Peptides against a protein of PDB entry 2C5K. Designs and how they scored, part 22

Target 1, 91 residues: chain A of PDB entry 2C5K
Amino acid sequence: EDPFQQVVKDTKEQLNRINNYITRHNTAGDDDQEEEIQDILKDVEETIVDLDRSIIVMKRDENEDVSGREAQVKNIKQQLDALKLRFDRRI

## One batch from the design tools (peptide; made by RFdiffusion4, then SolubleMPNN)

Design b2_p13_6_s1 (from b2_p13_6, 7 letters changed)
Fold by OpenDDE base, seed 5:
Structure b2_p13_6_s1 (fold): chain B 91 residues (1-91), chain A 13 residues (1-13)
Amino acid sequence: as target 1 above (91 residues)
Amino acid sequence: SLPELKLPKKFVP
């Protein structure tokens, strides 16, 4: 697979790992773990920026169909937003 | 050229 697909796959896996953790820990607890989650969520946000930039370059320089990749990035954004909501709602 | 992509940090609880 290409680097784009690898990043998409790993990003979704990280979000799933955090989601599973939040499911097992429905209340905020260990500050180190909470900070680690926040750091990874920020990494995901930066990853999304890079993915979007790569799509822009592909449209401009490669003249490739990017609709599928745009849909993948949209899906990651939605997954991130849903996870942030769960994370922030914990007491 | 395409930007270099980086993987997000791995979560290990």
Scores: peptide ipSAE 0.323, ipTM 0.844, DockQ to the pose 0.813
Fold by OpenDDE base, seed 3:
Formats: C-alpha cells, structure tokens, sequence
Structure b2_p13_6_s1 (fold): chain B 91 residues (1-91), chain A 13 residues (1-13)
C-alpha cells in the first residue's frame, strides 16, 4: 500500500476513534482529554493539507488522474467537519 | 517533490 492510501486509512481510523469517544462522552469533561482531542484534530487538519499538496504535485508534475484521490480527501474533510461540529457543541 | 506524509498522533482515550 502506497503512503497516500496508508495516511488516508489511518486518518479515518483516528477520526473514528475520536467519534466513538465523543459518542460515549456527550459532555465535555476532563480538560486534559479535551485538549488532547483538539490537538489531534489540528494534526488531522495538517495531514489534510499535506494530502492536498501531494495531489497538486501529482496533477502538475506527473500528469496523473487524481480524481480518485481528490474524492478520498473530500470524504476525510467531510468526516472531520462533522466531527468538529459534534466536538464543539458538547456542553 | 512530494511532501512527506505523516500520520496524525494516535488517540488513546
């Protein structure tokens, strides 16, 4: 498996882990845990930036069809946005 | 060149 697909897979798994935690903890609790989740969400945002950059390079320099990879990144962005909304709305 | 891809920090609840 190429590095792009590995990062996509592991990023989705990370978001699922946090989503499962939020499901079990519908209210904000331990400040240290909440900060850790926020830090990981920022890590995911940076990961998405790197994925987008790799797609730009592939499109420009390799002249490859990147539509499949663009769809994968779009899906991750949607998953992240939905998770951030759930995270931020917890009382 | 391609950027170095990194995994986000693993969440351990």
Amino acid sequence: as target 1 above (91 residues)
Amino acid sequence: SLPELKLPKKFVP
Scores: peptide ipSAE 0.318, ipTM 0.843, DockQ to the pose 0.795
Fold by OpenDDE base, seed 1:
Structure b2_p13_6_s1 (fold): chain B 91 residues (1-91), chain A 13 residues (1-13)
Amino acid sequence: as target 1 above (91 residues)
Amino acid sequence: SLPELKLPKKFVP
């Protein structure tokens, strides 16, 4: 599989795992798990930066149609933002 | 060349 698509897929799955955990744990009581979630959210942010950079290179150096990939990254950003909102709103 | 892409670490509670 294309490495870009693999990263997109795994990133979305990771966000879904965290979202499911937050759903089951709507209160922040386990500091170790909360810290790990925060670390992973930062990893996802860095992953998104790398995905955007790869798109820039594909447009510049390979002159490929990247509209679909741009839409995928936009969707991941929206998913991350929504998850961060849920994470921060928990009591 | 394309930058190296990395996966975020897996969350396993």
Scores: peptide ipSAE 0.316, ipTM 0.842, DockQ to the pose 0.825
Fold by OpenDDE base, seed 2:
Structure b2_p13_6_s1 (fold): chain B 91 residues (1-91), chain A 13 residues (1-13)
Amino acid sequence: as target 1 above (91 residues)
Amino acid sequence: SLPELKLPKKFVP
């Protein structure tokens, strides 16, 4: 498995783990876990930036078909945005 | 060359 796919896979897994946690914890009450979630969401944002940069390089320098990878990153962005909304709406 | 990719922090509840 190439590094790009590994990062995509692990990023989605992290978002799923957080989503499952939020489902089990509809109210914010564990400050340590809430801070960790926030930190990971920021890490995911940076990961997405790096993935996009990787795609730019592959398109420019490697002349590869990146349509599939662009779709993967788009999906992660949508998943992140949905998760942020759920996270922020909790009391 | 491709930029280095890093995994986000792992969530362990």
Scores: peptide ipSAE 0.320, ipTM 0.843, DockQ to the pose 0.815

Design b2_p13_6_s2 (from b2_p13_6, 7 letters changed)
Fold by OpenDDE base, seed 3:
Structure b2_p13_6_s2 (fold): chain B 91 residues (1-91), chain A 13 residues (1-13)
Amino acid sequence: as target 1 above (91 residues)
Amino acid sequence: SLPKLKLPKKFVP
């Protein structure tokens, strides 16, 4: 498996882990845990930036069809946005 | 050049 697909897979798994935690903890709790979740969400945002950059380079320099990879990144962005909304709305 | 891809930090609740 190429590095792009590995990062996509593990990023989705990370978001699922946090989503499962939020499901079990529908209210904000331990400040240290909440900060850790926020840090990981920011790390995922940076990961998405790197994925987008790799797609731009592939499209420009390699002249490859990147539509499949663009769809994968779009899906991750949607998953992240939905998770951030759940995270931020917890009382 | 291609950016070096990194895995996000693993969440451990």
Scores: peptide ipSAE 0.333, ipTM 0.847, DockQ to the pose 0.789
Fold by OpenDDE base, seed 4:
Formats: structure tokens, C-alpha cells, sequence
Structure b2_p13_6_s2 (fold): chain B 91 residues (1-91), chain A 13 residues (1-13)
């Protein structure tokens, strides 16, 4: 599998895991888990930056049609933003 | 050159 696609797939998987966890744990607690979630969300943000950079380089150096990849990254950003809202709203 | 992509940290509850 394409490394880009693998990262996209795994990133979405991590966000889904966190989303499922938040669904089961609507109240904030267990500091270790909350900290881990925060760390992963930050890691996802960095991953998105790297994905965007890879798209820029592909546009420049390979002159490939990256519209599909751009849509995938956009989807991940939307998923991340939605998850952040759920995470931050927990009491 | 392309940035080195890495997998995000795995969430393990």
C-alpha cells in the first residue's frame, strides 16, 4: 500500500478509536487516558501537516493529480475538528 | 524531497 494511504488509513483509525472511547466515556476522567488522547490528537495534527507537505511536493515535483489526496486530508481535518469538539465538551 | 511520513501514535485504552 502507498505510504500516504497507509498514513491516512491509520490516522482515521486512531480518530475512530478515540471517538469510540469518548462515546463510552462521556465524562472526563482517568488522567492517563485523557493525556494519551491529547497526545494522539497533537500527533494527528502533525501528521496532517506532513500529509499536506507531501501533497505540495507531489504537485511541484511529480505534477500528479492530487485532488483525491487533498480530499482525503480535508476529510481527516474535518474528522479531527469534530472529535476535538466532542473531547473538549466532556465534563 | 518528500517528507518522511510516519504513522500516528496508536490509541490503546
Amino acid sequence: as target 1 above (91 residues)
Amino acid sequence: SLPKLKLPKKFVP
Scores: peptide ipSAE 0.343, ipTM 0.849, DockQ to the pose 0.851
Fold by OpenDDE base, seed 2:
Structure b2_p13_6_s2 (fold): chain B 91 residues (1-91), chain A 13 residues (1-13)
Amino acid sequence: as target 1 above (91 residues)
Amino acid sequence: SLPKLKLPKKFVP
């Protein structure tokens, strides 16, 4: 598995873990876990930026078909946005 | 060259 796919896979797994946690914890009550979730969401945002940059380089320098990778990143962005919305709406 | 990719922090509840 190439590094790009590994990062995509692990990023989705992190978002799924957080989503499952939020499902089990519909109210914010564990400050340490809430802060960790927020930190990871920020890490995911940075990861998405790096993935996009990677795609730009592959398209420009490697002349590779990146359509599939662009779709993967788009999916992660959508998953992140949905998760942020759930996270922020909790009381 | 490709940027160095990093994994996000792992969530462990």
Scores: peptide ipSAE 0.341, ipTM 0.849, DockQ to the pose 0.816
Fold by OpenDDE base, seed 1:
Structure b2_p13_6_s2 (fold): chain B 91 residues (1-91), chain A 13 residues (1-13)
Amino acid sequence: as target 1 above (91 residues)
Amino acid sequence: SLPKLKLPKKFVP
């Protein structure tokens, strides 16, 4: 599979795993798990930066149609933002 | 060249 698509897929799955955990744990009580979630959210942010960079290179060096990939990254950003909001709003 | 893409760390509670 295309490495770009693999990263997109795994990133979305990771965000879903965290979202499901937050759903089951709507209160922040386990500091170790909360810290791990925060670390992974930062990891996802860095992954998104790398995805954007890859799109820039594809547009510049390979002159490929990247509209679909741009839409995918936009969707991941929206998913991350929504998850961060839920994470921060927990009591 | 394309940057090397990495997978985020997996969350396993």
Scores: peptide ipSAE 0.337, ipTM 0.848, DockQ to the pose 0.825

Design b2_p13_6_s3 (from b2_p13_6, 6 letters changed)
Fold by OpenDDE base, seed 3:
Structure b2_p13_6_s3 (fold): chain B 91 residues (1-91), chain A 13 residues (1-13)
Amino acid sequence: as target 1 above (91 residues)
Amino acid sequence: SLPELKRPKKFVP
């Protein structure tokens, strides 16, 4: 499988796991738990940056059509933003 | 050509 698609799949699965946890735990846990979730969210953000970089390389160096991959990354960003909003609203 | 992509850490509640 294309490494790009594998990372997209893994990232979406990770976001779903966190979303399921937040759904079951609508109140914040202890400081260590909250920090761990925040760290994973930051790792996802960094992964999205890497995905964007790969698109830039394909667009610049290979002159490939990247519209499909751009749409996939946009969808992941929206999913992350929604999840971050839910995470931050927990008391 | 593809830059190295990070993989999310597996989340365990």
Scores: peptide ipSAE 0.145, ipTM 0.760, DockQ to the pose 0.681
Fold by OpenDDE base, seed 4:
Structure b2_p13_6_s3 (fold): chain B 91 residues (1-91), chain A 13 residues (1-13)
Amino acid sequence: as target 1 above (91 residues)
Amino acid sequence: SLPELKRPKKFVP
C-alpha cells in the first residue's frame, strides 16, 4: 500500500475514533480534553491539506488520473466536517 | 492525554 492510501486509511480511522469518543462523551470535557480533541482535528485538517497537495503534484508532474484519490479526500473532508459539527455542538 | 485517540500520521507529498 502506497503512502497516500496508508494516510487516507489512518485519517479515516482517526476520525472514527474521535467520532466514537464524542458519542461516548456527548458533553464537553475539561479544557485539556477539549484542547486535545481540537488539536487532533487540526492535525487531521493539515493531513487533508497535504493529501490535496499530493494530488496537485500528481496531476502536474505525473499527469496521472487522480479522480479516485480526489474522491477519497472528498470523503474524508465530509467526515471531518460532520465531526466538527458534532464536536462544536456539544454542551 | 486521551488514550482513546491517536495522532494522525504525517504525510509529505
Scores: peptide ipSAE 0.231, ipTM 0.841, DockQ to the pose 0.072
Fold by OpenDDE base, seed 1:
Formats: structure tokens, C-alpha cells, sequence
Structure b2_p13_6_s3 (fold): chain B 91 residues (1-91), chain A 13 residues (1-13)
């Protein structure tokens, strides 16, 4: 199994879980709940950084075509940005 | 406190 693809899949699933949670909870929760959501979003951001780093290493050391992986990471970044916007808009 | 949310898997390049 490709560890990169497994992490991509897991990250997208987590973003979907958060999106579903925000849909069910369109009003901001208590401080502990909001902090936990923020922590998970930060974990996702860190994961995306690590995925980007792996692509840089592949370009440099493996000399493989990384266009597909770059597109996947771009898509995850866009999904995260949209989710952060929804999260911040809640009253 | 939010069991429906899961921490993402860590990835090391």
C-alpha cells in the first residue's frame, strides 16, 4: 500500500467529518468544543505540510512524475480553506 | 469531547 495515498484518503475523510459536524452544529459550541475543532484543523494543516514535503523529496530524489500527487494536495488545501471559512462564519 | 471527529494520521516523508 502507498502510505501517501492512505494519508490523503484519511485527511479527506477527516475534513468531511468536520464539514458534517459543522452542518449539524451551525452555531458555535462551547470553548472546549471550538478549541478541539481548531486543534484538529491544525493537525490537518500539519499533515498537508508533510505531504507537500514528501512531494519535494520525490521531485529531488526519486525523479518521478509528481503531478498527480500535487493535484491531490491542492484539492485537499482547497477543501481545508473552504471548511475553515465555514467554521469561522458560525455565530 | 467530540468522538465523531478523529485525529488525522501522521505522515513522515
Amino acid sequence: as target 1 above (91 residues)
Amino acid sequence: SLPELKRPKKFVP
Scores: peptide ipSAE 0.232, ipTM 0.841, DockQ to the pose 0.071
Fold by OpenDDE base, seed 2:
Structure b2_p13_6_s3 (fold): chain B 91 residues (1-91), chain A 13 residues (1-13)
Amino acid sequence: as target 1 above (91 residues)
Amino acid sequence: SLPELKRPKKFVP
């Protein structure tokens, strides 16, 4: 498995873990817990930026079909956005 | 601290 796919897989697993946590804890935790979740979400956002950059480079320099990778990143972005919405709506 | 949560792996091309 190539590094891109490994990171995609890991990122989805991270988002699933947070989603599961939010499901179990539908009310906001203490400030430290909320900040930790926020930090992880920011790390995920940074990872997605790096994934996007790699796709741009592949399209430009390698002239390979990246449609599959673009679809994967799009899916992760949608998952992240949905998770952020759930996270922010907790009281 | 939330041990059940993990930090994302850094992407290195």
Scores: peptide ipSAE 0.230, ipTM 0.838, DockQ to the pose 0.094

Design b2_p13_6_s4 (from b2_p13_6, 6 letters changed)
Fold by OpenDDE base, seed 2:
Structure b2_p13_6_s4 (fold): chain B 91 residues (1-91), chain A 13 residues (1-13)
Amino acid sequence: as target 1 above (91 residues)
Amino acid sequence: SLPPLKSPKKFVP
């Protein structure tokens, strides 16, 4: 098992779950789920930082092609940004 | 060194 790929997979899964929730709940609420979403979005941001750092280490230490991993992280960032915008714009 | 990678907290609605 590749820990990088597992984290990427799990991160996308969480973002998808949140996106599905927002689809069903297009009005912002003041409940435990809204707070949980905010917490997880912050956790995802930190995860992305760690993923990027791991790529930097690979470039430095492993002489491996990291282009695929960079593309994966870019995709997650785009998904996160879109989700944050959708989450914040709810009335 | 980097800490081990870990997945974000799981969302359970």
Scores: peptide ipSAE 0.455, ipTM 0.869, DockQ to the pose 0.713
Fold by OpenDDE base, seed 4:
Structure b2_p13_6_s4 (fold): chain B 91 residues (1-91), chain A 13 residues (1-13)
Amino acid sequence: as target 1 above (91 residues)
Amino acid sequence: SLPPLKSPKKFVP
């Protein structure tokens, strides 16, 4: 895997871990885990920004076909949005 | 050059 694919993989993995945790914990707690989840969600948002930037550079400097990478980032964004919705709507 | 890429912080519950 190249660095882009590794980051994509790891990002999806973290989102899945959080999603699994939320599934087991459907109510918001007053513990350190809630804050940690928030921190990681913000980190994922920054990761997505960097992934998008890398795609822009690949288009500009390398003239690569980035359609697959764009689809991957789109998928991560959708996964993040769905997770944020679940996380924020918990009682 | 490509911007730095780093995986997000790992969730450890």
Scores: peptide ipSAE 0.458, ipTM 0.872, DockQ to the pose 0.830
Fold by OpenDDE base, seed 3:
Structure b2_p13_6_s4 (fold): chain B 91 residues (1-91), chain A 13 residues (1-13)
Amino acid sequence: as target 1 above (91 residues)
Amino acid sequence: SLPPLKSPKKFVP
């Protein structure tokens, strides 16, 4: 498996894990896990930046169609945005 | 050059 696909897969898995946690813990609190979630969400944001940059390099340096990779990153961004909304709206 | 791609840290509750 190429590194891009592995990172995409791992990123989605982390977002899913956090989403599952929020589902089980729908009330925000002074929980150590809250800070960990915030940290991972920031890490995901950095990962997405790197994924986007890799696509830019591919478009520039390779003649390969990157539309599939662009769609994957778009999907991750949508998943992240939805998760952030759920995370922030907890009382 | 771009740094190597890295997966985000794993969430372990």
Scores: peptide ipSAE 0.456, ipTM 0.870, DockQ to the pose 0.713
Fold by OpenDDE base, seed 1:
Structure b2_p13_6_s4 (fold): chain B 91 residues (1-91), chain A 13 residues (1-13)
Amino acid sequence: as target 1 above (91 residues)
Amino acid sequence: SLPPLKSPKKFVP
């Protein structure tokens, strides 16, 4: 598995872990876990930026078909946005 | 050049 696919896989795994945690903890807290979730969500955002940049480089330097990778990043962005909404709506 | 791709921090509750 190439590094891009590994990062995609790991990113989705972290989002799923957080989603599962929110399912078990539907009330927002002011504890270390809530802060950790916020930190990881920011880390995911930065990871997505790096993934997008890698696609740009592939298109420019390698002239490879990146449509599949673009679709993967789009899916991760959608998953992140949905998770943020769910996270923020907790009371 | 871009830095190496890195997975986000692992969530361990």
Scores: peptide ipSAE 0.456, ipTM 0.869, DockQ to the pose 0.704

Design b2_p13_7_s1 (from b2_p13_7, 6 letters changed)
Fold by OpenDDE base, seed 4:
Structure b2_p13_7_s1 (fold): chain B 91 residues (1-91), chain A 13 residues (1-13)
Amino acid sequence: as target 1 above (91 residues)
Amino acid sequence: SKEALEKLRKFAS
C-alpha cells in the first residue's frame, strides 16, 4: 500500500480514538489516559506536517495531481482542529 | 504503521 494512504488511515484512527475519548470524558484530568490522548494529539500534528511535506515533494518531483491528497490532509486538519477545541474546552 | 510513517518521512526529506 501507498505509505501516504497508510499514514492517513493511521491518523484517522488516532483521531477516532481521541473523539471517542472526549465523548466518554467530558471532565478534564479525571482519567489516566488523558496524558496519552494529549500525546496522540501532538503526534497527529507532527504527522500532518509530514503529510504536507510529502505532497510538496510530489508536486515538485513527480508533477502529479495531488489535489486528492491535499483534500485528505485538509480533512484531517479540520478534524484535528475540532477535536482540539472540544478537548481544551472540557472542564 | 511505523514502517509507513518512516517511508513517508524519508520520502519527504
Scores: peptide ipSAE 0.396, ipTM 0.887, DockQ to the pose 0.866
Fold by OpenDDE base, seed 3:
Parts: C-alpha cells; structure tokens; sequence
Structure b2_p13_7_s1 (fold): chain B 91 residues (1-91), chain A 13 residues (1-13)
C-alpha cells in the first residue's frame, strides 16, 4: 500500500475526530479531553510537513505527476486551518 | 498507521 495515501487517510480521520469534538464542546476548557485534542492538532500539523516533504522529493527524484497529491494536501491544510479557527474561537 | 508514517518519513528524508 502507498504510505502517502495511508497517511492522508489517517490524517483525515484525525481531522474528523477534531471536528466532532468541537461540535460537542463549544466551550473552551470545559473537558478533560481538550489537551488531547490540542495534541492531535499539533500532530496533524507535523504530519502535513511530512506529506509536503514527500511531494517535494517526488518532484525532484521521480518522473510522476504530483498534482493529485498536492491537491490532497491542500485540502487537508484547509480543513486544519478551519478547525484551528473554530477551536480557538470557542467561548 | 505508525508504520505508514515511518515509511513516508524515510522516503522524504
């Protein structure tokens, strides 16, 4: 299996978990899981760096169109940014 | 998975 696609899948699952948490917890600091969610946010952020680096290497070392992978990472970044905004704006 | 992430990082190193 393609490690890139598996990591993308795992990352999307993490984003989905964060989304569900925010939906259920619209008040900051009211739940013991909040620190864990913050850790997941940072984990996703770090994973995106790895995804980007893999694409850079593919562009450099492989003769393959990476547009599809770039679009996938862009989508993940957009989701993360939206979730960060929602998480930080909780009352 | 952790394994997939490890492989990805090795590839990108």
Amino acid sequence: as target 1 above (91 residues)
Amino acid sequence: SKEALEKLRKFAS
Scores: peptide ipSAE 0.393, ipTM 0.887, DockQ to the pose 0.860
Fold by OpenDDE base, seed 2:
Structure b2_p13_7_s1 (fold): chain B 91 residues (1-91), chain A 13 residues (1-13)
Amino acid sequence: as target 1 above (91 residues)
Amino acid sequence: SKEALEKLRKFAS
């Protein structure tokens, strides 16, 4: 059981939900779930901060290779940024 | 899960 990997998994599932929502709702404010999706976006953003902090601690206090984890977080950040752009550009 | 997130946050502190 690795909390980091579980959180990554959960975060990716959240991103997937957001992606699906945007695909189904290409018009802003046309659904009651709009606010919930916005909240999820913020939750993911906050979770990324926690993920980064955990990597910093591991890099500092542990003698483990964190490159893999850094790559995972980088990918999540890229996905989030892309989704934010798509979400905000809806008319 | 909430538990995993909590553990991560505690670890990162």
Scores: peptide ipSAE 0.395, ipTM 0.887, DockQ to the pose 0.847
Fold by OpenDDE base, seed 1:
Structure b2_p13_7_s1 (fold): chain B 91 residues (1-91), chain A 13 residues (1-13)
Amino acid sequence: as target 1 above (91 residues)
Amino acid sequence: SKEALEKLRKFAS
């Protein structure tokens, strides 16, 4: 079991849900799920902080290559930023 | 999962 990879997987599923919501709701404030989606966005942001911290600890305490994990987190950050932009630009 | 996230946070703390 690798908790890091499981958290990454769960985060990607959250991002996918947000993406699907945006595609179905391009008007802000017209759905009762919007507040829940905003909460998920914040949860993802907090999870990214935890993922980054885990990588820092691995670099410090373990002699392992973390470049792969860093790339995974970078990709998640890019996806989140794109989704936040799309979500905020809804009319 | 909640368990995975908790383990990650404990590791990162």
Scores: peptide ipSAE 0.390, ipTM 0.886, DockQ to the pose 0.839

Design b2_p13_7_s2 (from b2_p13_7, 4 letters changed)
Fold by OpenDDE base, seed 1:
Structure b2_p13_7_s2 (fold): chain B 91 residues (1-91), chain A 13 residues (1-13)
Amino acid sequence: as target 1 above (91 residues)
Amino acid sequence: SKEALEELRKFAE
């Protein structure tokens, strides 16, 4: 499979895990896994940078239509931002 | 997978 699509799939699985955690833990600092979830949030942020860079290279070197990939990354960014907001709002 | 991410990063360099 295309490495880009596999990375997108893995990232979406990470976002899903974060979403499930927030649903189960509405209070901050009450679980041993919270630090791990914070690490996953940072991992996703770093992965998005890699995804964006790959698109830039494709535009420059491959001269292919990257609109679909740009839309996928945009969607991931929107999901991450929403989850970060929900995570930070926990009391 | 770790392999997919590594390949993506190499491509983006």
Scores: peptide ipSAE 0.451, ipTM 0.891, DockQ to the pose 0.868
Fold by OpenDDE base, seed 3:
Parts: structure tokens; sequence; C-alpha cells
Structure b2_p13_7_s2 (fold): chain B 91 residues (1-91), chain A 13 residues (1-13)
């Protein structure tokens, strides 16, 4: 029902997929799915922008308490950053 | 879902 929460849920599922891939593939460039995983990483980054924008609009237009949503996005950003680091450090 | 993301984007405009 809530588009924000549905998008958060979908994004976390994408992050989970990336995490599982990194766990199974510690060597870079030797798998046909690697490019797809890279695309998903970029999709998540773009989605985070949309999530942040929605929060900004809520603050501006509705003056609604967004602390909970900000915390959710912060958590997603932290997960993404950690996964990007692990992904890039694969040999 | 694709629909949820679309609705979010419209809201954020």
Amino acid sequence: as target 1 above (91 residues)
Amino acid sequence: SKEALEELRKFAE
C-alpha cells in the first residue's frame, strides 16, 4: 500500500541478492552474472535517490515526521556501501 | 514493484 515501504522492501531484496552473489563469488570477472550484479548496484543507487527525494518532499509539503524513513534509508545506504566495498575488493 | 517505484517517483516530483 505504501509505495515508500514497498520500494524499501524491494531494495533490500536487491541488496540481499548482491550479498549472496559476493559470498559465492570471491573472484572478479569470471562469471556471466557479474555485469548483472553491477547493474543492480547502480539500480539501488538510483532508487536511493528517489527515496531521499520523497523524504524531502514530505518535509517540505507535508511537514511530516520523516525520522523513521530517514533511518530506513540510512540503513540501506550503509548496506550498499559495505557491499560495494566487498564487491570491489574481489580479486 | 515497478508500480510502487513509479508511484514513489511521481510523489517525489
Scores: peptide ipSAE 0.451, ipTM 0.892, DockQ to the pose 0.857
Fold by OpenDDE base, seed 2:
Parts: structure tokens; sequence; C-alpha cells
Structure b2_p13_7_s2 (fold): chain B 91 residues (1-91), chain A 13 residues (1-13)
């Protein structure tokens, strides 16, 4: 498996963990793991930058059809944004 | 994995 797909898989697992955490903890600041979850959110953001950069390089240097990869990253971004909203709206 | 991420980052440079 190429690094891109493995990173996508790992990122989706991180998002899944965040989703599960939000489901279990709908009150902000009441759990010792909250800071860790915040760190994971930032980690995912940074990983998305790496994913995007890899696509840019592929388009530039390899001249391959990257639409599939772009769709994958778009999906991850949408999931992240949704989770951020849910996480921040906890009271 | 960290290895995959490292390879991706190198590729993206």
Amino acid sequence: as target 1 above (91 residues)
Amino acid sequence: SKEALEELRKFAE
C-alpha cells in the first residue's frame, strides 16, 4: 500500500476516535482526555496539509489523474470540519 | 503509520 492511502486510513481512524469521544463526552472540559483529543484534531489538520501537498506534487511531476485522491482528502476535510463543530459546541 | 507519514512528507517536499 502506498503511503498516501495508509495515511488516509490512519487519519480516518483518528477521526473515528474523535467521533467516539464526542459521543461519550458531550460536556466540555470534564475529562482528562480532552486535551489529547484537541491535539489529535490539530494532528489531523497538519496531516491534511501533507496530503494536499502530495497531491500537488503528483499533479506537477507525475501528470497523473489525482481526482480520486482529491476526493478522499475532500471527504476527510468535511469529516474534520463536522467534528470540529460538534466538539466546539459542547457545553 | 509513522513510517507512511514520513514517506508522504518526503514525497510532498
Scores: peptide ipSAE 0.450, ipTM 0.892, DockQ to the pose 0.867
Fold by OpenDDE base, seed 4:
Structure b2_p13_7_s2 (fold): chain B 91 residues (1-91), chain A 13 residues (1-13)
Amino acid sequence: as target 1 above (91 residues)
Amino acid sequence: SKEALEELRKFAE
């Protein structure tokens, strides 16, 4: 019951949803879910901030090895950036 | 889950 790992899992599911949406909707603004997907993108972005903050606190207060968590967040950031690029480049 | 996110945010404060 690690909230960090649960949030990571949920975030990756959101990214997967976005990926699937982009695959099916390569034209911007032609679907009723467009706004929802945009909201999810922003939600993921906000969640990443929370994930980073939690890592900072762990390093500060627990002095625990957070390399694994940092790698997970880095991966999520990379996926988000790629999806943002694909989403924004839709015609 | 929303609960997990809330716990994470509380932890990060």
Scores: peptide ipSAE 0.453, ipTM 0.892, DockQ to the pose 0.859

Design b2_p13_7_s3 (from b2_p13_7, 4 letters changed)
Fold by OpenDDE base, seed 3:
Structure b2_p13_7_s3 (fold): chain B 91 residues (1-91), chain A 13 residues (1-13)
Amino acid sequence: as target 1 above (91 residues)
Amino acid sequence: SREALEELRKFAE
């Protein structure tokens, strides 16, 4: 039972859903799921804020080594940025 | 899960 790792897992599942959508849709705005995917992108963005906050608290209150968790969040951010770029570049 | 996210948020407060 690790809330951080569970949230990371859930976020990655959301990213996978977005990726699958983009691979199936090269035209913007011609699908009923378009708005839902946009909402998921924003949800992931907000979740990353929560993940970062938890890391900050751990560093502050426990002075624990959080390098592993920071690496996980960095990876998620990279995936999100790549998906945003692909999503926005659809014509 | 929603529960995990809520726990994370409370921890981060």
Scores: peptide ipSAE 0.458, ipTM 0.894, DockQ to the pose 0.850
Fold by OpenDDE base, seed 2:
Structure b2_p13_7_s3 (fold): chain B 91 residues (1-91), chain A 13 residues (1-13)
Amino acid sequence: as target 1 above (91 residues)
Amino acid sequence: SREALEELRKFAE
C-alpha cells in the first residue's frame, strides 16, 4: 500500500467531481451544492500541501528519486488552478 | 481514503 498514490487518486477523483459540477452549473450560486464544491476545492488545496510535504520528507530522509511524484503533484496543481478559474468565472 | 490521507499526513510530519 502506497498512501501517496492513493491520496493522488482520491484527489483526482475530487477534481473530476468539480469538473463535472462546473459543466452542469455555469451560473454561480444557483445550486445547493455550491458550498460543498467550494469545500472540496479547499480540501484539494490542503491535500496538495500534504502531498508536497511528503515529497520534501522523502527527499530529505530517503534520498530517492521523487521526480515522478513531483510531476504528479504538479499536474494536480495545474488541474486545480484551471478548475478554480472556471469556477470563479461563472456568472 | 481517509486512512491513506491520515497515513500520508503522519509521514509528512
Scores: peptide ipSAE 0.458, ipTM 0.893, DockQ to the pose 0.868
Fold by OpenDDE base, seed 1:
Structure b2_p13_7_s3 (fold): chain B 91 residues (1-91), chain A 13 residues (1-13)
Amino acid sequence: as target 1 above (91 residues)
Amino acid sequence: SREALEELRKFAE
């Protein structure tokens, strides 16, 4: 499998874990896992940077259509932004 | 996986 697609898959699994945590915890700071979830959010942000960099290199060097990969990364960014908003709005 | 991420990062360097 393409390492890009494996990274996308792993990132989506991280986003799913964050989503499940938010749905179970409506109060901020009331669970031992909250710090770990915050770390995962930052890991996803870093991974998105790596995904974007790989697309830039492919556009420059590989002469391949990257529109599909760009759409995948855009979707991940949108999911992350929505989850960050929900996480930060918890009382 | 960690391996996939490392390969991706090396590719993007």
Scores: peptide ipSAE 0.458, ipTM 0.893, DockQ to the pose 0.876
Fold by OpenDDE base, seed 5:
Structure b2_p13_7_s3 (fold): chain B 91 residues (1-91), chain A 13 residues (1-13)
Amino acid sequence: as target 1 above (91 residues)
Amino acid sequence: SREALEELRKFAE
């Protein structure tokens, strides 16, 4: 029921898909799905913004511990950065 | 899901 956790789950599934794609396609521009993968990368970036905003609001308007959520977003950001690097370095 | 994302965005407004 927690939309934050559902979004995190969906985002991690997107990252997993990207990872699998890079593993199968280590050559740039060699597949019709590449544009879709690029779109997913951008979608994840935008989703991270929304996740961060929700944490900011929670911190501001609620006296709830957000450390767990911050750690989750941090992990997602790290995974995204690593995948972006691998994706961009394909020859 | 799209629904979850929409709910998250509304919350963050």
Scores: peptide ipSAE 0.459, ipTM 0.894, DockQ to the pose 0.864

